# Peptides against a protein of PDB entry 2C5K: the designs that were tried, part 17

Target 1, 91 residues: chain A of PDB entry 2C5K
Amino acid sequence: EDPFQQVVKDTKEQLNRINNYITRHNTAGDDDQEEEIQDILKDVEETIVDLDRSIIVMKRDENEDVSGREAQVKNIKQQLDALKLRFDRRI

## One batch from the design tools (peptide; aimed at target 1 P3 D10 T47)

Design b2_p18_2_s3 (made by RFdiffusion4, then SolubleMPNN; from b2_p18_2, 11 letters changed)
Fold by OpenDDE base, seed 5:
Structure b2_p18_2_s3 (fold): chain B 91 residues (1-91), chain A 18 residues (1-18)
Amino acid sequence: as target 1 above (91 residues)
Amino acid sequence: SEKEEYKKKREELIKSFE
């Protein structure tokens, strides 16, 4: 498995972790793991930047078909945005 | 930890296109 797919897989697992946390903690500040979840959210944001960069490099330097990878990153972005909204709206 | 391995894989990705 190439590094891109491994990172995608790991990112999806982190998003799943966040989703599970939100499901179990719909009240803000009720758990000592909340700050860790916030850190994971930021890590995912940073990871998306790296994933996008890798796609740009593949298109430029390797001229490979990146449509599949672009779709994967798009899905991750959509999931992240939804989770961020849910996380921020907890009261 | 899972977090450490996550960062390690991200580093591998970065190295792959630098």
Scores: peptide ipSAE 0.216, ipTM 0.780, DockQ to the pose 0.920
OpenDDE base, seeds 1, 2, 3, 4: peptide ipSAE 0.213, 0.215, 0.213, 0.162; ipTM 0.777, 0.779, 0.777, 0.721

Design b2_p18_2_s4 (made by RFdiffusion4, then SolubleMPNN; from b2_p18_2, 11 letters changed)
Fold by OpenDDE base, seed 5:
Structure b2_p18_2_s4 (fold): chain B 91 residues (1-91), chain A 18 residues (1-18)
Amino acid sequence: as target 1 above (91 residues)
Amino acid sequence: SEREKYRKRVEELRKSYE
């Protein structure tokens, strides 16, 4: 079992949920789930910190190749930033 | 909920490197 890959998978599922919500709700504040979606965005931000920390530990203590994991986290960050922009631009 | 399961997985990751 690889907790890192499980979190990556779950994080991408959360991002997908947010993406689908934005598609269905292009007007801000028109649904009861609005606040929950905002909370999930914050959860993903905090999760990225933990993903980065795990990579630091792998490099320091386990001396493992982390290039693939770093690329995965970078992709998640890019997706999050794009979704945050789209979410905040809704009126 | 899916959100709660997500938080549980994140906690599992945190425990793996602490």
Scores: peptide ipSAE 0.482, ipTM 0.900, DockQ to the pose 0.822
OpenDDE base, seeds 1, 2, 3, 4: peptide ipSAE 0.478, 0.479, 0.472, 0.481; ipTM 0.899, 0.899, 0.897, 0.900

Design b2_p18_3 (made by RFdiffusion4)
Pose (drawn by RFdiffusion4):
Structure b2_p18_3 (pose): chain A 89 residues (1-28, 31-91), chain P 18 residues (1-18)
Amino acid sequence: EDPFQQVVKDTKEQLNRINNYITRHNTADDQEEEIQDILKDVEETIVDLDRSIIVMKRDENEDVSGREAQVKNIKQQLDALKLRFDRRI
Amino acid sequence: ESDANLEALREETTEREE
């Protein structure tokens, strides 16, 4: 919807796509470099979401707690995914 | 489309900071 919500949706989807891939290819790969690149881009995307929240928090007419919860959720999804990726054997 | 969404967020965040 708003630019922030669109990036949050894209990020969750992007992480979910890699997660589904890893389930199917759980051995250590054609997409290895590609996954690393996308995960790094997702790390930097989360930094952009965090910065956006920092700026919006300066506006007293904004409650950023919903956006903060979304970012926290995405960081958890990323952390769980990174470990699954790292542990393919 | 994902890249355009991220660019739009960055532009909006800059406008809000200014």

Design b2_p18_3_s1 (made by RFdiffusion4, then SolubleMPNN; from b2_p18_3, 9 letters changed)
Fold by OpenDDE base, seed 2:
Structure b2_p18_3_s1 (fold): chain B 91 residues (1-91), chain A 18 residues (1-18)
Amino acid sequence: as target 1 above (91 residues)
Amino acid sequence: SMEENLKKLREETKKKEE
């Protein structure tokens, strides 16, 4: 099992949870889980740092192709940014 | 778990940094 791919999968699952939450709670502060969702957003940010570190280390070895992993992290960052925007714009 | 997988990732990364 590849820890990187598993973490990516876990992260996407968390982002999906946040997306579903925002869809069901498009108004801020109307649910007890609001704070938990905010914590998950921060956790995802920190997880991305760990994913990037992993890629940096792999890039030290010229024999390892990291393009696919970089694309995965880029996609996660884009999803996170979009969700943060949607979350913060709730009224 | 997510926490377990993240720990494994960090450990693997650290090992490669050595």
Scores: peptide ipSAE 0.610, ipTM 0.918, DockQ to the pose 0.940
OpenDDE base, seeds 1, 3, 4, 5: peptide ipSAE 0.607, 0.609, 0.608, 0.607; ipTM 0.919, 0.920, 0.919, 0.918

Design b2_p18_3_s2 (made by RFdiffusion4, then SolubleMPNN; from b2_p18_3, 9 letters changed)
Fold by OpenDDE base, seed 4:
Structure b2_p18_3_s2 (fold): chain B 91 residues (1-91), chain A 18 residues (1-18)
Amino acid sequence: as target 1 above (91 residues)
Amino acid sequence: SFEKSREELRKETEEREE
């Protein structure tokens, strides 16, 4: 499989994990996994940087269509932003 | 693995940047 697509898939799985955690833990700092979830959030941010870099280099080649990949990354960014907001709003 | 895929993606990106 294309490394890009595998990374996208795995990133989405991490986002789902975060979503499930937030649902179960609406109070900040009430669980030992709090720090791990924070680390995953940061790791997803770094992964998105790698995905964007990949798209940028592909755009240099006029023969490569990146629209689909850009849409995938956009979706991931939207999910991450929503989760970060929910995570940070926990009391 | 996720880590392997990320490394492969990074490697591919770096190769294209050359």
Scores: peptide ipSAE 0.586, ipTM 0.915, DockQ to the pose 0.889
OpenDDE base, seeds 1, 2, 3, 5: peptide ipSAE 0.584, 0.584, 0.585, 0.584; ipTM 0.914, 0.914, 0.914, 0.914

Design b2_p18_3_s3 (made by RFdiffusion4, then SolubleMPNN; from b2_p18_3, 8 letters changed)
Fold by OpenDDE base, seed 4:
Structure b2_p18_3_s3 (fold): chain B 91 residues (1-91), chain A 18 residues (1-18)
Amino acid sequence: as target 1 above (91 residues)
Amino acid sequence: SFEESLERLREETKKREE
């Protein structure tokens, strides 16, 4: 498996784990887990930057189709945004 | 691992940017 696909897969799995955590912890807390999740969300944002960069350089070559990869990154961004909203709305 | 994959991704990107 190429690095891009592996990164995408692992990122989505990480977001799913956070989503499950939020389900179990519907109220915001002040513990190590809350801080860890905040850090992970930032790490995911940075990972998305890396994914986007890889797509940009691929797009420079007209012989490389990046539409599939762009769709995957778009999906991750949507998942991240939904998760951030859910995380931040907790009281 | 994720870190290895991410590093490989970054290296490939870097090479393409050269």
Scores: peptide ipSAE 0.650, ipTM 0.934, DockQ to the pose 0.882
OpenDDE base, seeds 1, 2, 3, 5: peptide ipSAE 0.645, 0.648, 0.648, 0.649; ipTM 0.933, 0.934, 0.933, 0.934

Design b2_p18_3_s4 (made by RFdiffusion4, then SolubleMPNN; from b2_p18_3, 9 letters changed)
Fold by OpenDDE base, seed 4:
Structure b2_p18_3_s4 (fold): chain B 91 residues (1-91), chain A 18 residues (1-18)
Amino acid sequence: as target 1 above (91 residues)
Amino acid sequence: SFKKSLEELRKETEKREE
């Protein structure tokens, strides 16, 4: 079992949930779940920190290739930033 | 679960940091 890959998978599922919510709710504050979505956004940010820490530790071992993991985290960060922008721009 | 996986990740990271 690879907890890193499982966390990545779970994080991407959360991003999908946020994306779907934004699609259904283009007006800020119009739903009781908005606070929960805001919490998920913060949770994803915190999770990314944990993912990065994991990569940093792996990079200390010259025998471990982290390029793939770094690319995955980079992708997640890009998706999160885009979603945050969309979420915050709702009127 | 997400929380379980995250805890496992943190545990693995902590172990490697030691």
Scores: peptide ipSAE 0.550, ipTM 0.900, DockQ to the pose 0.889
OpenDDE base, seeds 1, 2, 3, 5: peptide ipSAE 0.546, 0.547, 0.548, 0.549; ipTM 0.900, 0.900, 0.900, 0.901

Design b2_p18_4 (made by RFdiffusion4)
Pose (drawn by RFdiffusion4):
Formats: sequence, C-alpha cells, structure tokens
Structure b2_p18_4 (pose): chain A 89 residues (1-28, 31-91), chain P 18 residues (1-18)
Amino acid sequence: EDPFQQVVKDTKEQLNRINNYITRHNTADDQEEEIQDILKDVEETIVDLDRSIIVMKRDENEDVSGREAQVKNIKQQLDALKLRFDRRI
Amino acid sequence: FDTSELKENREKLREATE
C-alpha cells in the first residue's frame, strides 16, 4: 500500500521464496551465489525500513510500533532462514 | 528469484522517507 508496507510485503515474500527453495534443495548448488546476493540485499533493505521508522518517529502524530513489530518479524524470518541456508549438508 | 518489484518499491520507500 504505502511504500513501507509494499517493501515489507516484498521482503517477506522474498524470504519465503528462498525458504521454499531450501526445503526442496537441502543439500550443499545452482542458486548458492544468488541466495547470498539476495539475502545481503534483504539485510540492506531492513536497514532502509529501520531508517524510515526513525524518521517517522520524529513525527509526534505517528505511532511506529506496528512498523517496528513488522521489522522485528522480518528480522526473525531472516535469522531463521540464514541458519537453514548455512546448515545445508 | 525475481527481485525487480522489491528494487522498485525500495526506491519509492527511500523517496517517501526524504
């Protein structure tokens, strides 16, 4: 919807896509470099979401707690995914 | 994995934040 919500949706979807891929290819790969690149882009995307929250928090008429919870959730999804990726054997 | 839409939306988010 708003630009923040669209990036949050795209990020969860991106992470979910890689997660589904790893389930199907759980051995250590054609998409190895690609996954690393995308995960790094997602780390930098979360920094952008965080910065966006920092700026919006300066506006007293904004409650950013919902956006903070969404970013926290994405960070958890990324952490769980990175470990699954790292542990393919 | 297609990331084109995420890249476009990131630019829009950065512009909106400025």

Design b2_p18_4_s1 (made by RFdiffusion4, then SolubleMPNN; from b2_p18_4 with F1M E5K R10L E15K)
Fold by OpenDDE base, seed 5:
Structure b2_p18_4_s1 (fold): chain B 91 residues (1-91), chain A 18 residues (1-18)
Amino acid sequence: as target 1 above (91 residues)
Amino acid sequence: MDTSKLKENLEKLRKATE
């Protein structure tokens, strides 16, 4: 099992879950779930940092082609940014 | 929402890149 791919998969699944929540809750609430979502988004940000670091290590220590992995991380970043925008724009 | 698996896999990734 490739831990990089598992992390990517889990991260995208979390973002998808949040996206689905926002779809069903288009106005900002004042419940525990809203705060949990904020926490998860912060966890995802930290996860992306670790993914980037792993790519740096692979380039440096293993001299591997990381273009595919870089594209995956870029996609997650874009997904996160879009989700944060949706979350923050709710009234 | 469950984040336990994500955290576990993050730890695996960290160890694999040390």
Scores: peptide ipSAE 0.063, ipTM 0.658, DockQ to the pose 0.842
OpenDDE base, seeds 1, 2, 3, 4: peptide ipSAE 0.059, 0.061, 0.056, 0.054; ipTM 0.649, 0.651, 0.638, 0.645

Design b2_p18_4_s2 (made by RFdiffusion4, then SolubleMPNN; from b2_p18_4 with F1M E5R E11K)
Fold by OpenDDE base, seed 2:
Structure b2_p18_4_s2 (fold): chain B 91 residues (1-91), chain A 18 residues (1-18)
Amino acid sequence: as target 1 above (91 residues)
Amino acid sequence: MDTSRLKENRKKLREATE
């Protein structure tokens, strides 16, 4: 099992779920799910930090080519930023 | 939304990270 790839997959899945929620709720709500989404977005930000740390350690200890993993993290960051923008722009 | 899997796998990732 590769925990890095699993976390990447899980993170993208969470962001996709939130994105689908926004599609069904294009106006800002005032319910428990809206607050939960805010918490998940914060957790995703922290998850990205964990992913970046793992890449740093891999470069340090294994001197392995991490370009592929860096690209995956970059993609997650872009997905997060796009989702935040969509979430915040809801009326 | 269930984030249990993500939290568990993040724990595994941190354990694998020195």
Scores: peptide ipSAE 0.507, ipTM 0.903, DockQ to the pose 0.804
OpenDDE base, seeds 1, 3, 4, 5: peptide ipSAE 0.501, 0.504, 0.503, 0.504; ipTM 0.901, 0.902, 0.901, 0.902

Design b2_p18_4_s3 (made by RFdiffusion4, then SolubleMPNN; from b2_p18_4 with F1M E8K R10L)
Fold by OpenDDE base, seed 5:
Structure b2_p18_4_s3 (fold): chain B 91 residues (1-91), chain A 18 residues (1-18)
Amino acid sequence: as target 1 above (91 residues)
Amino acid sequence: MDTSELKKNLEKLREATE
């Protein structure tokens, strides 16, 4: 099992769940789910930091081609940014 | 939302990262 790929997969699934929630709740609410989503988004940000660190280690210690992994992390960052924008722009 | 699996896998990733 490759923990990097598992983390990528789990992260994208979390972001997709939040995106689906926003679609069904296009107006900002005052329930516990809104606060939980904010917490998860922060967790995703920290996860991205760890993913980047793992790529640095792979370059340094194993001299591996990490282009694919870098592209995956870039995609997650873009997904996160888009989701944060959707979440924050709700009235 | 359940984040338990994500946290577990993240821990594994951190352990593998120097």
Scores: peptide ipSAE 0.186, ipTM 0.772, DockQ to the pose 0.804
OpenDDE base, seeds 1, 2, 3, 4: peptide ipSAE 0.179, 0.174, 0.174, 0.109; ipTM 0.766, 0.761, 0.761, 0.668

Design b2_p18_4_s4 (made by RFdiffusion4, then SolubleMPNN; from b2_p18_4, 6 letters changed)
Fold by OpenDDE base, seed 2:
Structure b2_p18_4_s4 (fold): chain B 91 residues (1-91), chain A 18 residues (1-18)
Amino acid sequence: as target 1 above (91 residues)
Amino acid sequence: MDISRLKENLKKLRKATE
């Protein structure tokens, strides 16, 4: 088991869940689910920081080729940014 | 939507890299 890949997978899965929620709830709500989504988005941001840190460690201490992992994190960042835009744009 | 799994996996990542 590669914990990096598992975290990447779970992070993308969470973002997909939120994206699907927004599709079904295109109007900004004021319920427990909206607050939970905000918490998840915050956790995802922190997760991305930790993923980047792990890449730095792998590059420095293990001298591994991290280009693939960097691309994965970049993709997650793009997904997060798009999701945040959809979430905040709701009326 | 449960985030417990994500948090658990994040801990695994930290243990593997720090």
Scores: peptide ipSAE 0.088, ipTM 0.692, DockQ to the pose 0.822
OpenDDE base, seeds 1, 3, 4, 5: peptide ipSAE 0.088, 0.082, 0.064, 0.085; ipTM 0.692, 0.686, 0.669, 0.689

Design b2_p18_5 (made by RFdiffusion4)
Pose (drawn by RFdiffusion4):
Structure b2_p18_5 (pose): chain A 89 residues (1-28, 31-91), chain P 18 residues (1-18)
Amino acid sequence: EDPFQQVVKDTKEQLNRINNYITRHNTADDQEEEIQDILKDVEETIVDLDRSIIVMKRDENEDVSGREAQVKNIKQQLDALKLRFDRRI
Amino acid sequence: SEREEMEELLEERHESRQ
């Protein structure tokens, strides 16, 4: 919807796609470099979402708690995924 | 403004994945 919500949706979907891939290929791979690149881009995308919240919080007419919760959720999804990726044997 | 610049950045990130 708004640019922030679109990126949040894209990020969750991007993480979910890699997660589904890892379930199918849980051994340690054609997509290894690609996954690392995408996960790094997701880290930097979360920094952009955080900065966006910082600026919007300066506006007293904005409540960013919903956006803060969404970013916290995405960081949890990323952390759980990174460990699954790291632990492929 | 700073908010507009952040919205444009988020739009560029979204478009790059389409």

Design b2_p18_5_s1 (made by RFdiffusion4, then SolubleMPNN; from b2_p18_5, 9 letters changed)
Fold by OpenDDE base, seed 2:
Structure b2_p18_5_s1 (fold): chain B 91 residues (1-91), chain A 18 residues (1-18)
Amino acid sequence: as target 1 above (91 residues)
Amino acid sequence: SELEEEKERLKKIYESRK
């Protein structure tokens, strides 16, 4: 198992969890799980740092092709940013 | 190697979430 891909998979599941919550709770403070969702958002941010670090290390190995991995992290960042915006816009 | 150490770090991150 590729640990990078496993972490990416977990992160995608977290993003999906956040997305599902926002779609069902478009009003801020209407559910007791909101704090948990906020924690997940922060966890994803921290995970992105870990993923970026791993890519930096992989780039030091000429045998490692990181182009696809960079795209994956970029996609995660984009999804996170979109979710943050949606989450913060809730009234 | 540094690469293997980093992979192990990611593995530990993953395992800690299970």
Scores: peptide ipSAE 0.509, ipTM 0.894, DockQ to the pose 0.804
OpenDDE base, seeds 1, 3, 4, 5: peptide ipSAE 0.501, 0.508, 0.504, 0.505; ipTM 0.892, 0.894, 0.892, 0.893

Design b2_p18_5_s2 (made by RFdiffusion4, then SolubleMPNN; from b2_p18_5, 10 letters changed)
Fold by OpenDDE base, seed 2:
Structure b2_p18_5_s2 (fold): chain B 91 residues (1-91), chain A 18 residues (1-18)
Amino acid sequence: as target 1 above (91 residues)
Amino acid sequence: SELEEEKKRLQKIYESRK
């Protein structure tokens, strides 16, 4: 079991949830779930901090391959930023 | 080890979401 990958998986599911919400709710304040989506966005931000921390620790172990993991976190950050932009642009 | 402790931390984060 790889807890890092499991957390990444959960985070990807959260991002997917946010994406689906935005695609269906392109107007701000048109749904009662908007606050929940905002909370998920913040949760993803906090998770990224945890993932980055884990990568720092893994880099201290020469036997751990972190290149792929760094790319995964980078991808998550990019997706989050894009979703934030889309979410905030809703009128 | 620090690595194992960190993995456990991530595991706890994962478990807390279930």
Scores: peptide ipSAE 0.518, ipTM 0.899, DockQ to the pose 0.800
OpenDDE base, seeds 1, 3, 4, 5: peptide ipSAE 0.514, 0.518, 0.516, 0.516; ipTM 0.898, 0.899, 0.898, 0.898

Design b2_p18_5_s3 (made by RFdiffusion4, then SolubleMPNN; from b2_p18_5, 9 letters changed)
Fold by OpenDDE base, seed 2:
Structure b2_p18_5_s3 (fold): chain B 91 residues (1-91), chain A 18 residues (1-18)
Amino acid sequence: as target 1 above (91 residues)
Amino acid sequence: SEKEEELERLKKISESRK
């Protein structure tokens, strides 16, 4: 078990849920799950901080090749940013 | 190690979601 990969997996599942929600609810405030989705967005944002921290430590203290992990986090950030934009632009 | 500490932190995050 790789805790980093597990968190990445969990985070991608969160992003997938958000994506599905936005797809079905393209109008702001039209569903009771609105607040929960907002909370998930914030949780993903905070999780990225933890993922980045772990990469920094592995790169610094272990001199480990973190290119793959950096790419994974970058992908998550891109997905989050896109979802946040879509979520905020709902009318 | 610092690496192990961070991995444990991530593990706790993951476990808290189960």
Scores: peptide ipSAE 0.442, ipTM 0.877, DockQ to the pose 0.824
OpenDDE base, seeds 1, 3, 4, 5: peptide ipSAE 0.439, 0.440, 0.441, 0.440; ipTM 0.876, 0.876, 0.878, 0.877

Design b2_p18_5_s4 (made by RFdiffusion4, then SolubleMPNN; from b2_p18_5, 9 letters changed)
Fold by OpenDDE base, seed 5:
Structure b2_p18_5_s4 (fold): chain B 91 residues (1-91), chain A 18 residues (1-18)
Amino acid sequence: as target 1 above (91 residues)
Amino acid sequence: SEKEEEMERLRKISESRK
């Protein structure tokens, strides 16, 4: 098992949960899960840092082709940014 | 190697969520 890919999968599942929550809750602070969703958002942000660090190490020290992994992380970042925008714009 | 250490770190992150 590739732990990088497993973490990517975990993160995408987190993003999916956030998306579902936002879809069902368009008013901020009206649900007991609000704090949990905020925690998940922070977890995703921290996970992205860990993913990026692993890519940097592979490029620098192992001379591996990381273009595919970089694309995966870029996609995750784009999804997160979109979700954060939607989450923060809730009234 | 540093790569192996980073991969182990990621493994631990994933395992902590299971």
Scores: peptide ipSAE 0.624, ipTM 0.929, DockQ to the pose 0.828
OpenDDE base, seeds 1, 2, 3, 4: peptide ipSAE 0.620, 0.621, 0.623, 0.621; ipTM 0.929, 0.929, 0.929, 0.929

Design b2_p18_6 (made by RFdiffusion4)
Pose (drawn by RFdiffusion4):
Structure b2_p18_6 (pose): chain A 89 residues (1-28, 31-91), chain P 18 residues (1-18)
Amino acid sequence: EDPFQQVVKDTKEQLNRINNYITRHNTADDQEEEIQDILKDVEETIVDLDRSIIVMKRDENEDVSGREAQVKNIKQQLDALKLRFDRRI
Amino acid sequence: SLQEEADEYVDRAKERLE
């Protein structure tokens, strides 16, 4: 919807796509470099979502708690995925 | 505006996810 919500949706979807891939290929791979690149891009994307929240919090007419919860959720999804990726044997 | 500044960050984030 708004640019923030679109990036949140794209990020969750991106992480979910890699997660589904890892379930199917849980051994340690054609997509190894590609997954590392995408996960790094997701880290930097979360920094951009955080900065966006910082600026919007300056506006007293904005409540950013919903956006903060979404970013926290994405960070959790990323953390759980990174460990699954790291632990493929 | 603050909204335009905030959107500049999410525009760069969208480009990474393209």

Design b2_p18_6_s1 (made by RFdiffusion4, then SolubleMPNN; from b2_p18_6, 9 letters changed)
Fold by OpenDDE base, seed 2:
Structure b2_p18_6_s1 (fold): chain B 91 residues (1-91), chain A 18 residues (1-18)
Amino acid sequence: as target 1 above (91 residues)
Amino acid sequence: SLKEEANKYTERALKKLS
């Protein structure tokens, strides 16, 4: 029912897909899904921006504790950065 | 409401991930 948590869940699923792809394709441009994975990386990157924006809005509510959400986004950012590095280092 | 405004971003995110 919490759309924020749904986004987090979906984002993590996409990150997992990227991770699995990298493990199966350690050479860049190896198969037909390469472009799709690149698109997913961009979608996740933009999703993180929207998650941050939603947190910024909720910070305007004095009764809302956003620390948990900030921690979740931080974790997602770290995962994305690691995956981007691994993806780009493939040759 | 703030919740509704915040949901605009999460809804956009959901569409992007779909």
Scores: peptide ipSAE 0.653, ipTM 0.948, DockQ to the pose 0.936
OpenDDE base, seeds 1, 3, 4, 5: peptide ipSAE 0.650, 0.649, 0.650, 0.651; ipTM 0.948, 0.947, 0.948, 0.948

Design b2_p18_6_s2 (made by RFdiffusion4, then SolubleMPNN; from b2_p18_6, 9 letters changed)
Fold by OpenDDE base, seed 2:
Structure b2_p18_6_s2 (fold): chain B 91 residues (1-91), chain A 18 residues (1-18)
Amino acid sequence: as target 1 above (91 residues)
Amino acid sequence: SLKEEANKYTEKALEKLK
């Protein structure tokens, strides 16, 4: 399998986990998993950086169309930003 | 190759998400 697509898939699974956690825990700091979720948020953020770096490398190949991958990363960024906002807005 | 270099970043990402 394409490693890039595997990362995208795994990242989306982590985002889904965060989403479900926020739904179950609308109050900040009321669960033992709070710190783990915060760590996952950071891991996803750093993963996006690596995905972008991968795309930058592939852009050096004139025969490769990276537009699809860029769209995937953009979507992940949007999901992460929305989740971060929801996570931080919890009281 | 460029693909191998790009995969260095994706492999790093995979490891981070484990």
Scores: peptide ipSAE 0.528, ipTM 0.920, DockQ to the pose 0.952
OpenDDE base, seeds 1, 3, 4, 5: peptide ipSAE 0.525, 0.525, 0.525, 0.527; ipTM 0.919, 0.919, 0.919, 0.920

Design b2_p18_6_s3 (made by RFdiffusion4, then SolubleMPNN; from b2_p18_6, 9 letters changed)
Fold by OpenDDE base, seed 2:
Structure b2_p18_6_s3 (fold): chain B 91 residues (1-91), chain A 18 residues (1-18)
Amino acid sequence: as target 1 above (91 residues)
Amino acid sequence: SLREEANKYTEKALEKLK
């Protein structure tokens, strides 16, 4: 098992949860889960930092190709940014 | 190893997501 891939998978799952929440709650603060979703957003941000750090470490190994992992993290960042924008735009 | 060091960050991430 590759723990990096597990993190990616779990992160995407959390992003999906946030996406679904936004879809069902287009008004800010209209549900008890609002704070939890905000916490998840923050956790994902911090998780991305750790993923990047992991990649930086692996780049020290000349025999490791981290391009795939970098692409995965980039995708996660893009999803997060889009969700943050949608989340913050809610009235 | 480098992988073990890298895994410290991923394990931290996993813990945070739990």
Scores: peptide ipSAE 0.522, ipTM 0.917, DockQ to the pose 0.950
OpenDDE base, seeds 1, 3, 4, 5: peptide ipSAE 0.515, 0.387, 0.514, 0.513; ipTM 0.916, 0.852, 0.915, 0.915

Design b2_p18_6_s4 (made by RFdiffusion4, then SolubleMPNN; from b2_p18_6, 8 letters changed)
Fold by OpenDDE base, seed 2:
Structure b2_p18_6_s4 (fold): chain B 91 residues (1-91), chain A 18 residues (1-18)
Amino acid sequence: as target 1 above (91 residues)
Amino acid sequence: SLKEEADEYTKKALKKLS
């Protein structure tokens, strides 16, 4: 299995967890999982950095098409940004 | 190899999500 795709899959699962949490907890700071969710958000953010670095390395290979991976990372970034906004806007 | 170097970043990512 492609480890890049494994990371993408795992990242999306974490984003899904965050999404579900926000749906269940539309108010901030009154849940024992709040801190854990914040940690997951940070982990996903840092994971995206590593995914980008991986792509940068592969771009050094002239025979490698990284457009698909770039699109995947872009999608993850968009999901993360949307979730961060929703998470932070909770009152 | 380039793939091995790239995989190091993905491995690092996996550890963060584990």
Scores: peptide ipSAE 0.557, ipTM 0.926, DockQ to the pose 0.950
OpenDDE base, seeds 1, 3, 4, 5: peptide ipSAE 0.551, 0.550, 0.550, 0.556; ipTM 0.925, 0.924, 0.924, 0.926

Design b2_p18_7 (made by RFdiffusion4)
Pose (drawn by RFdiffusion4):
Structure b2_p18_7 (pose): chain A 89 residues (1-28, 31-91), chain P 18 residues (1-18)
Amino acid sequence: EDPFQQVVKDTKEQLNRINNYITRHNTADDQEEEIQDILKDVEETIVDLDRSIIVMKRDENEDVSGREAQVKNIKQQLDALKLRFDRRI
Amino acid sequence: FEKLNTDEKRQELLEYAE
């Protein structure tokens, strides 16, 4: 919807796509470099979401708690995924 | 994988937040 919500949706979908891939290919791979690149891009995308919340929080007419919860959720999804990726044997 | 977090979307997010 707004640019923030679209990036949140794209990020969750991106992480979910890699997660589904890892389930199917859980051995240690054609997409190894690609996954590392995408996960790094997602780390930097979360920094952009955080910065966006920092700026919006300066506006007293904005409650950023919903956005903060979304970012926290994405960080959790990323952390769970990174470990699954790291542990392919 | 398709790239969803494009540079254009990330720039629009920062401009929208400002």

